# Designs tried in a protein design run: peptides against a protein of PDB entry 8BZL. Part 20

Target 1, 228 residues: chain A of PDB entry 8BZL
Amino acid sequence: SYDRAITVFSPDGHLFQVEYAQEAVKKGSTAVGVRGRDIVVLGVEKKSVAKLQDERTVRKICALDDNVCMAFAGLTADARIVINRARVECQSHRLTVEDPVTVEYITRYIASLKQRYTQSNGRRPFGISALIVGFDFDGTPRLYQTDPSGTYHAWKANAIGRGAKSVREFLEKNYTDEAIETDDLTIKLVIKALLEVVQSGGKNIELAVMRRDQSLKILNPEEIEKYV
Target 2, 242 residues: chain B of PDB entry 8BZL
Amino acid sequence: SRRYDSRTTIFSPEGRLYQVEYAMEAIGHAGTCLGILANDGVLLAAERRNIHKLLDEVFFSEKIYKLNEDMACSVAGITSDANVLTNELRLIAQRYLLQYQEPIPCEQLVTALCDIKQAYTQFGGKRPFGVSLLYIGWDKHYGFQLYQSDPSGNYGGWKATCIGNNSAAAVSMLKQDYKEGEMTLKSALALAIKVLNKTMDVSKLSAEKVEIATLTRENGKTVIRVLKQKEVEQLIKKHEEE

## One batch from the design tools (peptide; aimed at target 1 G28, target 2 G15)

Design b1_p11_4_s3 (made by RFdiffusion4, then SolubleMPNN; from b1_p11_4, 5 letters changed)
Fold by OpenDDE base, seed 4:
Structure b1_p11_4_s3 (fold): chain B 228 residues (1-228), chain C 242 residues (1-242), chain A 11 residues (1-11)
Amino acid sequence: as target 1 above (228 residues)
Amino acid sequence: as target 2 above (242 residues)
Amino acid sequence: KREEYAESLYD
């Protein structure tokens, strides 16, 4: 039998490969995104890097463009494909439209790409979810999530990966206007949220911060410890 | 269980890609390849299983391939798959050179092949490549580099690593003996012999069963050299005297 | 060993 990716509905209306791709996402380490007033923050659980591995090559947070950043959970190789296509689209948009992409635009592009891989018998779904953060050209901070199905939504805060449920529960309880009143408080909120699932404190957390009209900044471990 | 094992490009109910895992398992039965990054160079050492009795000296590398002037790789896994992938690496490197009039950066070459590998895990009618690769190289961006890639299309940079038979044990030994910041090419060669002697399923390590290549910089040029059998013999002798 | 391979595929 030709081992084609089966994109068929079950008798009860389920797309099994999409659901199983969502299970692949749950095997990924936790990522969290929070939209502040004038800041967007991504936090990720650092997997234990092997002692002899170069940390530079292990990236869970990546820039898609100067104004957009993405964190993912799930299959690492699948993520690289999505990231590369998104980067190409961001550059193409700059050339054709003469403006950077909106965060919604690039999210929709990624979501559409994922959706196409759920409807082709010759392809399996992407085994990744993504948190996409950034600023629109008007200076509005944005946070979007996309999953293997190709759905996407805007969020104030969200999480993906193995600890996503616990992190979301924390965010639902603690995300208030007061909790994001300042950039520092927003960063603290992300750290506290990750600490719900990350063992051994701030050493196992990576944080990326993007402020209005500023480039993506990856915080060093010492900077993270100041917020703990 | 069997339904998901028989299909090359589908998720299991648990979100696993069994065919990729099985390809990785198959590589575990291939000859051992190791790579070690030093301050002044990088090396590959590979087990040679085919000993041609009629050859007095091994003048060619069976498992180590020059990709371009600045990069080489070693392969563990299915030989036919390895041949296809090594050829593709050379083509990618040459196309880049032609287009940009400069050598392809090491990580970009690795990534380009990894994208191909990933595609063979996602598209129907294809199976994963039963091959892992170690890449050594030099570029102006990061200097000396060592990379590992697997059938999934995942890759990583390493100071030292191993693929193929007994790779886990080899990696453990490398973790114990690798001295960060103090690794010379000479010490790396000694470490390679030490690890191979313990991980290869041979009664006695011989120069005929080991291929070693070094990548260094001389006068602003990359030099890729396969060690002669006599040089490997000397390394083995030194190890036996310790 | 197989479980280690499986875990290595995900981030």
Scores: peptide ipSAE 0.438, ipTM 0.805, DockQ to the pose 0.798
OpenDDE base, seeds 1, 2, 3, 5: peptide ipSAE 0.327, 0.346, 0.395, 0.360; ipTM 0.705, 0.715, 0.763, 0.725

Design b1_p11_4_s4 (made by RFdiffusion4, then SolubleMPNN; from b1_p11_4, 6 letters changed)
Fold by OpenDDE base, seed 4:
Structure b1_p11_4_s4 (fold): chain B 228 residues (1-228), chain C 242 residues (1-242), chain A 11 residues (1-11)
Amino acid sequence: as target 1 above (228 residues)
Amino acid sequence: as target 2 above (242 residues)
Amino acid sequence: SREAYAESLYD
């Protein structure tokens, strides 16, 4: 059966393990990314953290470098591997090139890593998609998305995970130049987009904001409520 | 559905890793292990199933392993896999100490092993480790810590948790009785006994069937202590009197 | 049981 072969094309040209890895992504909670004018925003659906679990260890949004952060959907353990590799590459780039990575560069690195795991016999694909946001050295905000296949694209706005379809439909309708005219409006757009799929309002949303020449800021629940 | 059961490193059509799920299911049949974080310490409590009177070496602990001076773990699952992973933990900790002349941070040790576990779920010719672990430790960054890891290479920090047999019921009891901010090591020990008494499939809880280790700080040093049988007996007796 | 485990693998 072609569906069991890691690196074999089906007669119709499908890589089933890659497609099935995409199904793994859909089991993850929703993440959304929006590029504003001078801001990038990541929003995620908070997984119902068990009452006794330390929230510190449950992170869907992470920094890759000072100028780049990532949200993921899919297999948590797979994500950690990708994040660690990306962080090492970011540091290596700083040492060798003497500049921070561009958002595209690190996205391409991650994409290439994923692609190799689709083509090598004895490796399964990574069961994750990622939204990668940040600023290039010139101050340009960027948003990229990667999937298990190793494809990547630049986006104005996008979503991944369980509710991604509904969120994307919302963004397609509501992402306008007016809707991202200010940082606050951009944040509000992300919240509204997540509210399409998140139950119980703003309490189940985590937001990360990166502004030009600023570090990643995770908003507290009170800050989020101001935008609802 | 059984089509994907034989291959360890492939996704199902639904995006599931069945071999990982099956490994986790197998762990559910292992002896119960509890971890509880307190303000003044952290503990592991584990069910001792293999009480063989004829064992020449009285292993003081069947399921609780000291990893370094600041960390210990308990294991649920395949014993051989557990031995491999606990040895690897010790090696990682020692290599770090040698390299940096400081003890490895607790979470960093956990993540290092979890990366190994994850690799065994992604690379061909490997099977997932049939082991879940609870980690207790102290470091200067976060103080007392409790972690849980599973065959997937996923991990999390916990205030209290359980792995192995009847873990779901134990977790429910812990959720009910764990008082955040007010948990002393003494109260944690009492809670551990309470939960084990209800979750272990035994008519009567006995000290011979329970291993308990505590991790505390004394004079700026970490102290890992396995409770003596008499101490466990006293805890059980106290529980029976309440 | 299995479903709970399956959900725990994904974020």
Scores: peptide ipSAE 0.374, ipTM 0.791, DockQ to the pose 0.803
OpenDDE base, seeds 1, 2, 3, 5: peptide ipSAE 0.339, 0.047, 0.345, 0.204; ipTM 0.764, 0.542, 0.763, 0.562

Design b1_p11_5 (made by RFdiffusion4)
Pose (drawn by RFdiffusion4):
Structure b1_p11_5 (pose): chain A 225 residues (1-47, 50-199, 201-228), chain B 238 residues (1-200, 205-242), chain P 11 residues (1-11); non-standard residues A62 YCM
Amino acid sequence: SYDRAITVFSPDGHLFQVEYAQEAVKKGSTAVGVRGRDIVVLGVEKKAKLQDERTVRKICALDDNVCMAFAGLTADARIVINRARVECQSHRLTVEDPVTVEYITRYIASLKQRYTQSNGRRPFGISALIVGFDFDGTPRLYQTDPSGTYHAWKANAIGRGAKSVREFLEKNYTDEAIETDDLTIKLVIKALLEVVQGGKNIELAVMRRDQSLKILNPEEIEKYV
Amino acid sequence: SRRYDSRTTIFSPEGRLYQVEYAMEAIGHAGTCLGILANDGVLLAAERRNIHKLLDEVFFSEKIYKLNEDMACSVAGITSDANVLTNELRLIAQRYLLQYQEPIPCEQLVTALCDIKQAYTQFGGKRPFGVSLLYIGWDKHYGFQLYQSDPSGNYGGWKATCIGNNSAAAVSMLKQDYKEGEMTLKSALALAIKVLNKTMLSAEKVEIATLTRENGKTVIRVLKQKEVEQLIKKHEEE
Amino acid sequence: MEEEIENLYEL
């Protein structure tokens, strides 16, 4: 089989294929995640008439208690999502507990890291925001990128214009903003309206303590706008 | 040998996949192919690129392929690659029927093939398939459906779409004329002739298939030349 | 063609 080293070091210690994978992420639609007190919210920018909205969604459930949003190559994302879904079931089988948000994040990150050091393969061209709750009810938000690095965040953005949205969230992520569920959803819509020039072209989802993923209707989003 | 390896599965500096993009260029030079969803069925309209006089026409169709009892598809791009992929679609549909004893839902069949196409872009060092497919079908979950896939493995559901030559002009005509939720098969057939009229008119130059439900059973039929010649006459009056 | 390329990322 094909064994060419695709990801290699360059002078100065750069891994060019990873950096190029990060450029693919910037070409992706904006995704925003905010961790609230008892709620986590994901929002994504949408690119059209005659298209079935159900089929092209950037927010996916990995397990009953874990879901994710992504930016970058949408085909690479489907592969990573289905790999993570299989791992969530393997964990329930072996430990008899649902996966922690951190566990599945570590798994997705290590999968991505393997694709930066394996022969015959290019890196995954996606970043992911992963949200959910732990056994003790603690809300979580993690980010993964193509290098395999992962971190936890109070709030974050990935994809096109992520730097601007991040700077908005730094100034606006306060206790007042995450005091209630309505204000937590509102902060995500405001963060997206910063780069979407829009309001009717946004998808949003909410996850509450042990209540599973709820995707908001267009009519419910119009009320906030 | 590293010297002769064209490295078909790497990123460009901008995060682009050049072989995928070049494959989409090949599809844009293929015969026009469009699909339209309606309340009582789905249809595929395709430009025949085999319009030579000395051709025999031995099959019931040239560009439209039955995948299983409830599904059909059409292709744009490299014909040989399309043969490999359509054979694989039939195999996936039969593997699902064997396992679950029920027909494969349409989206599950599209996802399964797209995973194969995505793998060719990430590992193996091979050129990708130069094929875009339109899928039409019916399942107990979502009823009548239309899907499109491209060489990278991306797919989406559509009420109407077009692939191949002059597809951008065709998508424009569909946005203007398609009445969302009010389309019947007869009106969708009229719109298909209208769209192919601009982007290309003769019955020998076009191929039309319809998918409908009759007595709880799916019917996939290629329209005879007589029915197509009558549809072309009905439009010229407009 | 540009729209097709955007679809690799934005869908």

Design b1_p11_5_s1 (made by RFdiffusion4, then SolubleMPNN; from b1_p11_5, 4 letters changed)
Fold by OpenDDE base, seed 5:
Formats: structure tokens, sequence, C-alpha cells
Structure b1_p11_5_s1 (fold): chain B 228 residues (1-228), chain C 242 residues (1-242), chain A 11 residues (1-11)
């Protein structure tokens, strides 16, 4: 059976391991990204950290560089590998090109990495999708999505993971220029979008904000509740 | 599906990695290991199952391994896999020390091994390690620390946790009895005995069936100590009297 | 028993 092999084409042209990796992503926590005018916002569904677990070691949103951050849906261990590779590339780019990466550049790098794992002998695809947000050096906010296949696209807003469909439907209806007119409205949009699938309000949301010329900020629960 | 359980770790149609799940299942049948973080130290307590009268060497510690001067671990799962991973941990720690002239931070050591574990779930011709680990350590960044890792390459920091046989029940007990901010090493030891007494698949808890190690700081140095059998006996006795 | 899927995805 072709579905049992390392990523190979079926007779009808399917890459089953890639498709199955996409199914793995759908099991992941929901993540949402929105590009505002001068802000990018990531939100992730947060299950309550187990009692006695250190919250420091549980992060769904991470910085790739000062100007880029990422949320993911899927296998956490796979994500760690991708994140580390991306971070190294960001630093390498700074050294070799003497400028930070563009959001598109690092997205393309991640996408290429994923694609190689769909074509290399003895490797399975990464079981992750990612939302990559940040600012280009010209101050333009960007949002990109990648999937296990190594495809990537730019978005105004998007969602990944188990609740992605519902969140996307919400965003399609509610993402307007008016809805992102201010930073606060943009943040509110993300929270509202995530609340379509998250039960129990702001306590179950991890939210990160990156403003122009500012570092990634993870909002605390009290800050999130302000927008609810 | 039986189709995806016998091959190199690949995704099932449902997006599952069955070989990783099966490795985790195997660990569920291993001897119980506990870790408890206290204000003044951290401990590991592990079930010792290999008690044979004909063993020539009384292993001072079967399941608890010193990794470096500041860290130790306990293992649940396949012994041979555990030996490979514990050796790798030691090598990673030594390489870091050599390169940076300072001890590796606890979490960095854990993550380094977890990346190896992850690789064994992604690359062809490899199977997942059938081992979960508890790590105890001290570093200048976070002080006393307790971590857990599994065959997937995931890890987390904990105040208290359990792996191996009856781990779910043990975790439940730890959640009930662990007092955040008030946990002394002494109370942690008592809690460990209490939990092991209820979770070990033995008729009676005895000192010969339990290994306990503590990690403390004395005079600015980390001290890793495996409790003597008599000390464990005293802990058990005290528990029985309560 | 801990859900293995939840564990793998840290849900």
Amino acid sequence: as target 1 above (228 residues)
Amino acid sequence: as target 2 above (242 residues)
Amino acid sequence: MEDLIERLYQL
C-alpha cells in the first residue's frame, strides 16, 4: 500500500503522507493570525496548563527573530525543530545580508524545509502548519501560512488547527478595514475569532502582539480580559 | 489501524504516529518513577524491580542516573534504550561544558535529548525510544528544576510528576497533596513514599524496592545523593505510623 | 489514562 511508504506518489497522484500530516495538523490547538494596519496579532487556544506543570515550558507562540513570530498547529516536537531551524536562519541572514529577514523570506525558508521533508528519503513530513507574522524592514506588517506540504501564502487573516474552519468563517465575515482600524480593534478581532471555538473565555487564550518597531508581547490574562 | 503500526514512524490516515503511541504504552508498564520539586531541593523516587538474589553486584541505583554534577535522571521503559539516552545526555553535557566552560543549563540538556528523540520519530529506519525520563537539576538560571520527557520528543517542567506504571493515579495523588510554596524536601520525601505505596504493584512497600535520590545545594555546590536503604526504611516506617 | 493525542500535541 502506498500509504505505508515514505512519502511517495500513489497511482492517482496523491502524496498520502502529506495529506495525513495535514490531518495531524487538524488535531492541533487552534491558532489565528490577523494583520492589522500597524500591528500583527496571533492567538492560540490554550488548554489549562495541568496542575503542577510549569507554564514557562508550554508555549504555542514563539519569536523567530525580533521582527518575526510564529504560531503553529500540530506536533509540538516537530514544531520545535522547525522553530530552531528558522531561528538559525534568521541569525544567519542578519550576519550574511546585514538585515533582518523579511517575513516572506523566512516563510519561504520554512516552506522549503517542509517541502524537502516530503521528498527526502527516509523522512516523514512535518506534522505542523504555521502562522508566521511580523514586520518587514519597511514597516509593513505581514502574515503568512505554511502547511506540511511546503506551500505558503500571504494572508490578511487566517487560522489553523482543529477549529480553523469556524475561525476562518468568522474572519471572512468580520475582517474589514474598519475592524482593523486601530490596534485595539485588531486585537479584539482576534479574540472574538478565537472565541468561536474556545470555551470559557479569555482564560483559554494565549495572545501575542507585535507592533511596528516593537518586540513580541505576550498578553497576560488580565490584558486579554480587557478586550472580552 | 494495523497498517501503520509495523513500519517506520509514519502518519496514519488520521494523523497519528502509532509507533510513538506504542512506545508510550510500553512505558506505562515500566516501574513507577516520581519526581517532586521542593523549595530546598528536588527528588526522584523509582521502583526497583530487578531484585535477584543471584545478582553479583548490588546496583546502588538501577533507575537513577547521575548526568553531571548538577543533574540526574530517572528512566521508565526499555533498559537498553535508557542506557543509550543516558549516555547521550552525559555526552551532551560534557561537550557543552568543554565548549562553554560552564555547565549546561538543565532545560538545554533536556531539549537536546528531546531533539534526538524527535528525530527517531521522523527519520526512516528508526523507531522511537521506548523511554520516558524524569530530570532533576539545578542551574543558576532557574534553580531547582524537574522535567519530564517522552518518546515523542516532547518535554515539560513540573513541580511534581510521575511516569511508568500507574502514573495517572500517582499524578492525581500528587495534585491532591502537593502544596505549592510550602513543599520542603522532607515533606516531598514523605509524599513520594505515600504515592509509591499506593501506586507500586507490590503487596508491601519495602526499602529494597525503592530508589530515592535527592538533589540539594550545600555551600554553593550541588549535591546529588542516593538515599541509603536504612534511610528509605525509616521513611517507610514513618509513613506506616501515620 | 492520559490521552496520547493530547500528549503528543500538548493540547
Scores: peptide ipSAE 0.366, ipTM 0.778, DockQ to the pose 0.674
OpenDDE base, seeds 1, 2, 3, 4: peptide ipSAE 0.326, 0.319, 0.251, 0.347; ipTM 0.770, 0.791, 0.741, 0.801; seed 4 fails the geometry check

Design b1_p11_5_s2 (made by RFdiffusion4, then SolubleMPNN; from b1_p11_5, 4 letters changed)
Fold by OpenDDE base, seed 4:
Structure b1_p11_5_s2 (fold): chain B 228 residues (1-228), chain C 242 residues (1-242), chain A 11 residues (1-11)
Amino acid sequence: as target 1 above (228 residues)
Amino acid sequence: as target 2 above (242 residues)
Amino acid sequence: MEDKIESLYQL
């Protein structure tokens, strides 16, 4: 069976290990990203943290640099490797080019990393998809998605993980220029989108916002409830 | 299906890494290790299974390892794998100290090892480490800390947790009895004995079968202490009287 | 089984 090989094509042209990595992503917690006018927003489904577990160690949203953050779905250990590589690249870019990375640049770097793990012997694909958001140095908000294959695309809004289909269907219907006219409306759109798949309201949502020329802000539950 | 379990670094059609799952299953048969975070310290309690009277080297601790002046760990799983990982932890901690002239933060040490574990799940020709670890430590950033890591390279911070044999039952008991915000090291020690007494497949808990280490702060220094057998006996006796 | 898988992989 060709599906047992790490990085080989099937006779019909499928990369089964990439497809199977995508199945791991589909089992991951739902993440949503939305690009507003002057804001980017990431939302993630909070799974029930074990009663005695420290919540600070269960984060699905992380900064890659001051101007870029990422949410992911899939294997958390795999995500950590990607995050670390991306952070190093962001710092390296600042040192060599004297400017922060563009969101596209770091997305392409991550995508290239993933792609190499689909083609290199003795490596399995990364079991993660990522939503990468941030601002370019010119103040343009960006949203990108990457998958296990190493593909990437720019989006206005998108979702990954187990509830991604329902969230995307919601966003396709509700993402309008009016719905993102303000920062608050953009945040509200993300929350509403997540509520399509998240039970028990705003308590089960992690929300991060990045505004133009501002650092990543993680909203507390009380702040989230104001938008519900 | 056994179809995808023979290779270490492949996804199943369902997106599972069976070799990681099997490594975790193997750990489930290892001796129990507990960790409990208190306000004034953190502890590890581990089942000692290899009590060979004829062992020349009384390993003061079979399952609890000092990593540096501020951290210790306990291991559940394959002993040889555990030795490799504990040595690597010591090396990472030492390299950091030499480079930065300060102790490595607890979470950074844990993550560094977890990245190694993850690599053994992604690169061909390698099997996952058949080891879970509990880490106790203190740093200036978060104070007293307890972490757990598994063969996948995942980790988490905990107030109390268990790995190895009967870990699920132990975790259930910890969830019932752990009082958040009120946990002293003394109460944590009592809780550890209570849980071990119920989860170890022994007719009677004895001090010979239990290793306990505490990590405290005294005069601005971390103190890692393995409890003497007599101290463990006293804890067991006290539990039997309650 | 799904919950176990999710917990195992921290998905």
Scores: peptide ipSAE 0.335, ipTM 0.769, DockQ to the pose 0.526
OpenDDE base, seeds 1, 2, 3, 5: peptide ipSAE 0.217, 0.029, 0.331, 0.240; ipTM 0.653, 0.526, 0.779, 0.668

Design b1_p11_5_s3 (made by RFdiffusion4, then SolubleMPNN; from b1_p11_5, 4 letters changed)
Fold by OpenDDE base, seed 4:
Structure b1_p11_5_s3 (fold): chain B 228 residues (1-228), chain C 242 residues (1-242), chain A 11 residues (1-11)
Amino acid sequence: as target 1 above (228 residues)
Amino acid sequence: as target 2 above (242 residues)
Amino acid sequence: MEDRIEELYQL
């Protein structure tokens, strides 16, 4: 039989292909997002890059626009498709509306894209979850999470990937107004959260910071070690 | 379960895409291709398996394809799939040139093809391409570059890498002998011969069984050259003398 | 086997 990708409901109402896509995400490198007062921070577990591999081509954190960044867990090739679509939409929005997207808007766009791939015949779900962070034009920091189903929610802090459970448990205990009182404390919180599942050392963490009215900054290992 | 491994574009209960994995396995049986990045150039070396005396000599290269003036690739896997993908690469590069009046950046060409590959893993009625590629190129942004892509639509940049038969062993050898920052094209060629000599399932390495292409810059232009058999023979001889 | 999956899919 010519095998078409079909996402169908089980007798008990589950979408197996969506659930299985979520299993792919759970095997992905851990990503963490935290919304501070005037900062958003993404951290990702940096897997050991092969000795001869160019690290430039191994990025888990990417910009969608000047005001929006995304980290993902799961299938990298799938993520690239989503990222590209999102980038196009961000540019289109700027051209048509003359303003940058809100973080919610682009999250909803991504979520809708994912959802369509759960309902259309001949398509499989995207095997990715994403943490989407940024600033709205009014300077409000935002954090959203999406999953393979196309659901999305706003968060103060969240995690995805293989270590997500442990990281979330840590964040639930340690995310307080005091813990995010400053930019530096917010960064430290993300690093500490990742260290719950990553072997000690700034070398194993990729960290991105976006402050209000500033561009995305990727921290180097030395900068990360300052917070450890 | 046979139910999941026989279907294209379906996740297993564990979140695996078996058709992609099987495509990768098939590539593991293909002829060896390696790439090495040097300071002054980049090279591809590929195993020739189809050495038939009656082959029309017009086939200068079985596995190495020129994509444009600044890029070439080598393929491991299903030949028919490789032909389709290499043609698509050429078309993408040409369309870009026409649109922007400049050559496509190397990574952008690689990603464009990888997006196509990915689509064949996500859309029903399609199977993954049974092909991995090595890309060599030069652009004004990053200079000399080496990329690898697989059936999943993933890619990466490399200093040196290998695909096809015995690729794991080849990669291990490359990791041992590759000197970062000190690699000349000459040393890269020697390393390529060394690795192929040990990883090819042949009793003796011969020039007829190896294709080598180099990409260099001369007078502000990219030069892609396939080595003549005599040149490859000299490289092999030199290796045997060491 | 887990390492292989991660490598294969670049998870």
Scores: peptide ipSAE 0.356, ipTM 0.799, DockQ to the pose 0.545
OpenDDE base, seeds 1, 2, 3, 5: peptide ipSAE 0.326, 0.344, 0.212, 0.336; ipTM 0.766, 0.791, 0.758, 0.782; seeds 1, 2 fail the geometry check

Design b1_p11_5_s4 (made by RFdiffusion4, then SolubleMPNN; from b1_p11_5, 6 letters changed)
Fold by OpenDDE base, seed 4:
Structure b1_p11_5_s4 (fold): chain B 228 residues (1-228), chain C 242 residues (1-242), chain A 11 residues (1-11)
Amino acid sequence: as target 1 above (228 residues)
Amino acid sequence: as target 2 above (242 residues)
Amino acid sequence: MDDLIDSLYQL
C-alpha cells in the first residue's frame, strides 16, 4: 500500500527513510555541544526570527529535567514529541527509582523511541538529531548525540544540522584539555565553533550552560558578546 | 520523483514531507485570516467567502470559533478538517478544566493540538490536516497571546500574522505598519481593515465579507466578541476616509 | 522556496 509509511531495506541494505530523515536533519539549524570539566554547553544557530514572531516560541534548547537538556536539528514538531516523551520518562524515573535519570539512560530511552519508529510499519522515522547534555547524579558531565536511526554515542564535543561538518572540523582541531580547562574557556570554544558557520556574530547564537549542581542557564546576548 | 508525492507521511530523498507542503499549498487558496496582538486585546479578522443568501443558519462566524471562555481561533483550509480540529480543541480545553479546575494555558492548548497534527504527519494511513489556525487568548501566565499553527504540527507566537490567500503580502504589510509597544486594539482593528482591503481580491471591502472578533479583559474576565456588521462597516468607512 | 521550507519545518 502506497499510503503506509514503511521503512524497508533496499536491495543493497539501506533504510531509505532513515537516510532521508537524516537529510531533513542536515537542513536544520546548527547545534553544537561541548563537555567541559564541570560544565556542559549547548549552542544553537539562531535563525532570523521573523520580525513579528515571538522569540519565546522559537527555542531549540530545552530542559528534559533539572539535570538534562537537549538541543536538536531537524523537524521541530517531531522534536516536540520526543521532548515530551523524554520529560515524562524523566519524571517517571524519579518516581520509580527515586533518583534523576542518568544522561545515558534518557539518551537510550530517546534512541529506543527513534529506533521503534524505524522498524514499525505505519510509522516514519523522526526527522531529528539531538544533542543531550547534563550531569549524572555523581556530578559527571555527559554529552550524547542521537540520530533518526536511533543510534546514540557519547561525545566530548559534537555538532548537528546544516553546519555540523565545519563545526566538527573546528572542534577536532581545537578541543583540547587546555581549551576546556575552565568554564569560560569551554563557553568560548562553543562560541568560536558556531562562528565558523554563523554570520553576524554573537547576536545569532543561542547558548545554554549547565554547570555542576546548577540549573540550566540560557545566556542573554550581552553575556554571549563578552566571550566573542 | 512523483512516487513520493502521492505517499502520505514519508520523507522524500531530500528530507521533505511533500504531503505537508501540499496541505500548506491548499491552505494558500483558502480565505484570508489575520491576527493582531495589541496591548489591551487581541483580534482575529477573517474573510467570509460563503455568503449564501439561502443559508438558514446564520452562522455568526464561518471561520472564527470560540474554544473556551479565554480563547478563540480562526481557520484557513479544509472546512471538514477545521471542524474536527476545533472540536478537539474544545474537548482538550474542557478536559483540562475538569481535571485541574483551572482554564488551560493558551500555549498548552495550542501544543496539544499541534501534537495531534504532527501525529497525522508521522503515522501511516493518515494525511496531514489541510488546516492552519490562528489562536487568540488570554491567560494569567502571558496575558494576551496570538499563535499560528500549520499542518506540520509547528506553531509560533506572533504579534501579528496572516494565513490563507495572499498571506505573504498581508504579512509584509503587517511588518511595515505594526508598531511594537504602541498597538492598541483600536489601532489593530484599523490595521486589520487596511491589510484586508489590500489583500482580499475584492473591488471593495464590505462588512458582509469580513468577520472580526476581539478578545479583551473586562473586570478580570475575558470577553470574546464578534463585531456586528455595523461596527465593521464603521471601521471600513473610517479607513476609506483616511 | 528555501525560506518557505524552513518556515514550514522550522528547521
Scores: peptide ipSAE 0.324, ipTM 0.785, DockQ to the pose 0.613
OpenDDE base, seeds 1, 2, 3, 5: peptide ipSAE 0.214, 0.294, 0.297, 0.280; ipTM 0.652, 0.777, 0.778, 0.776

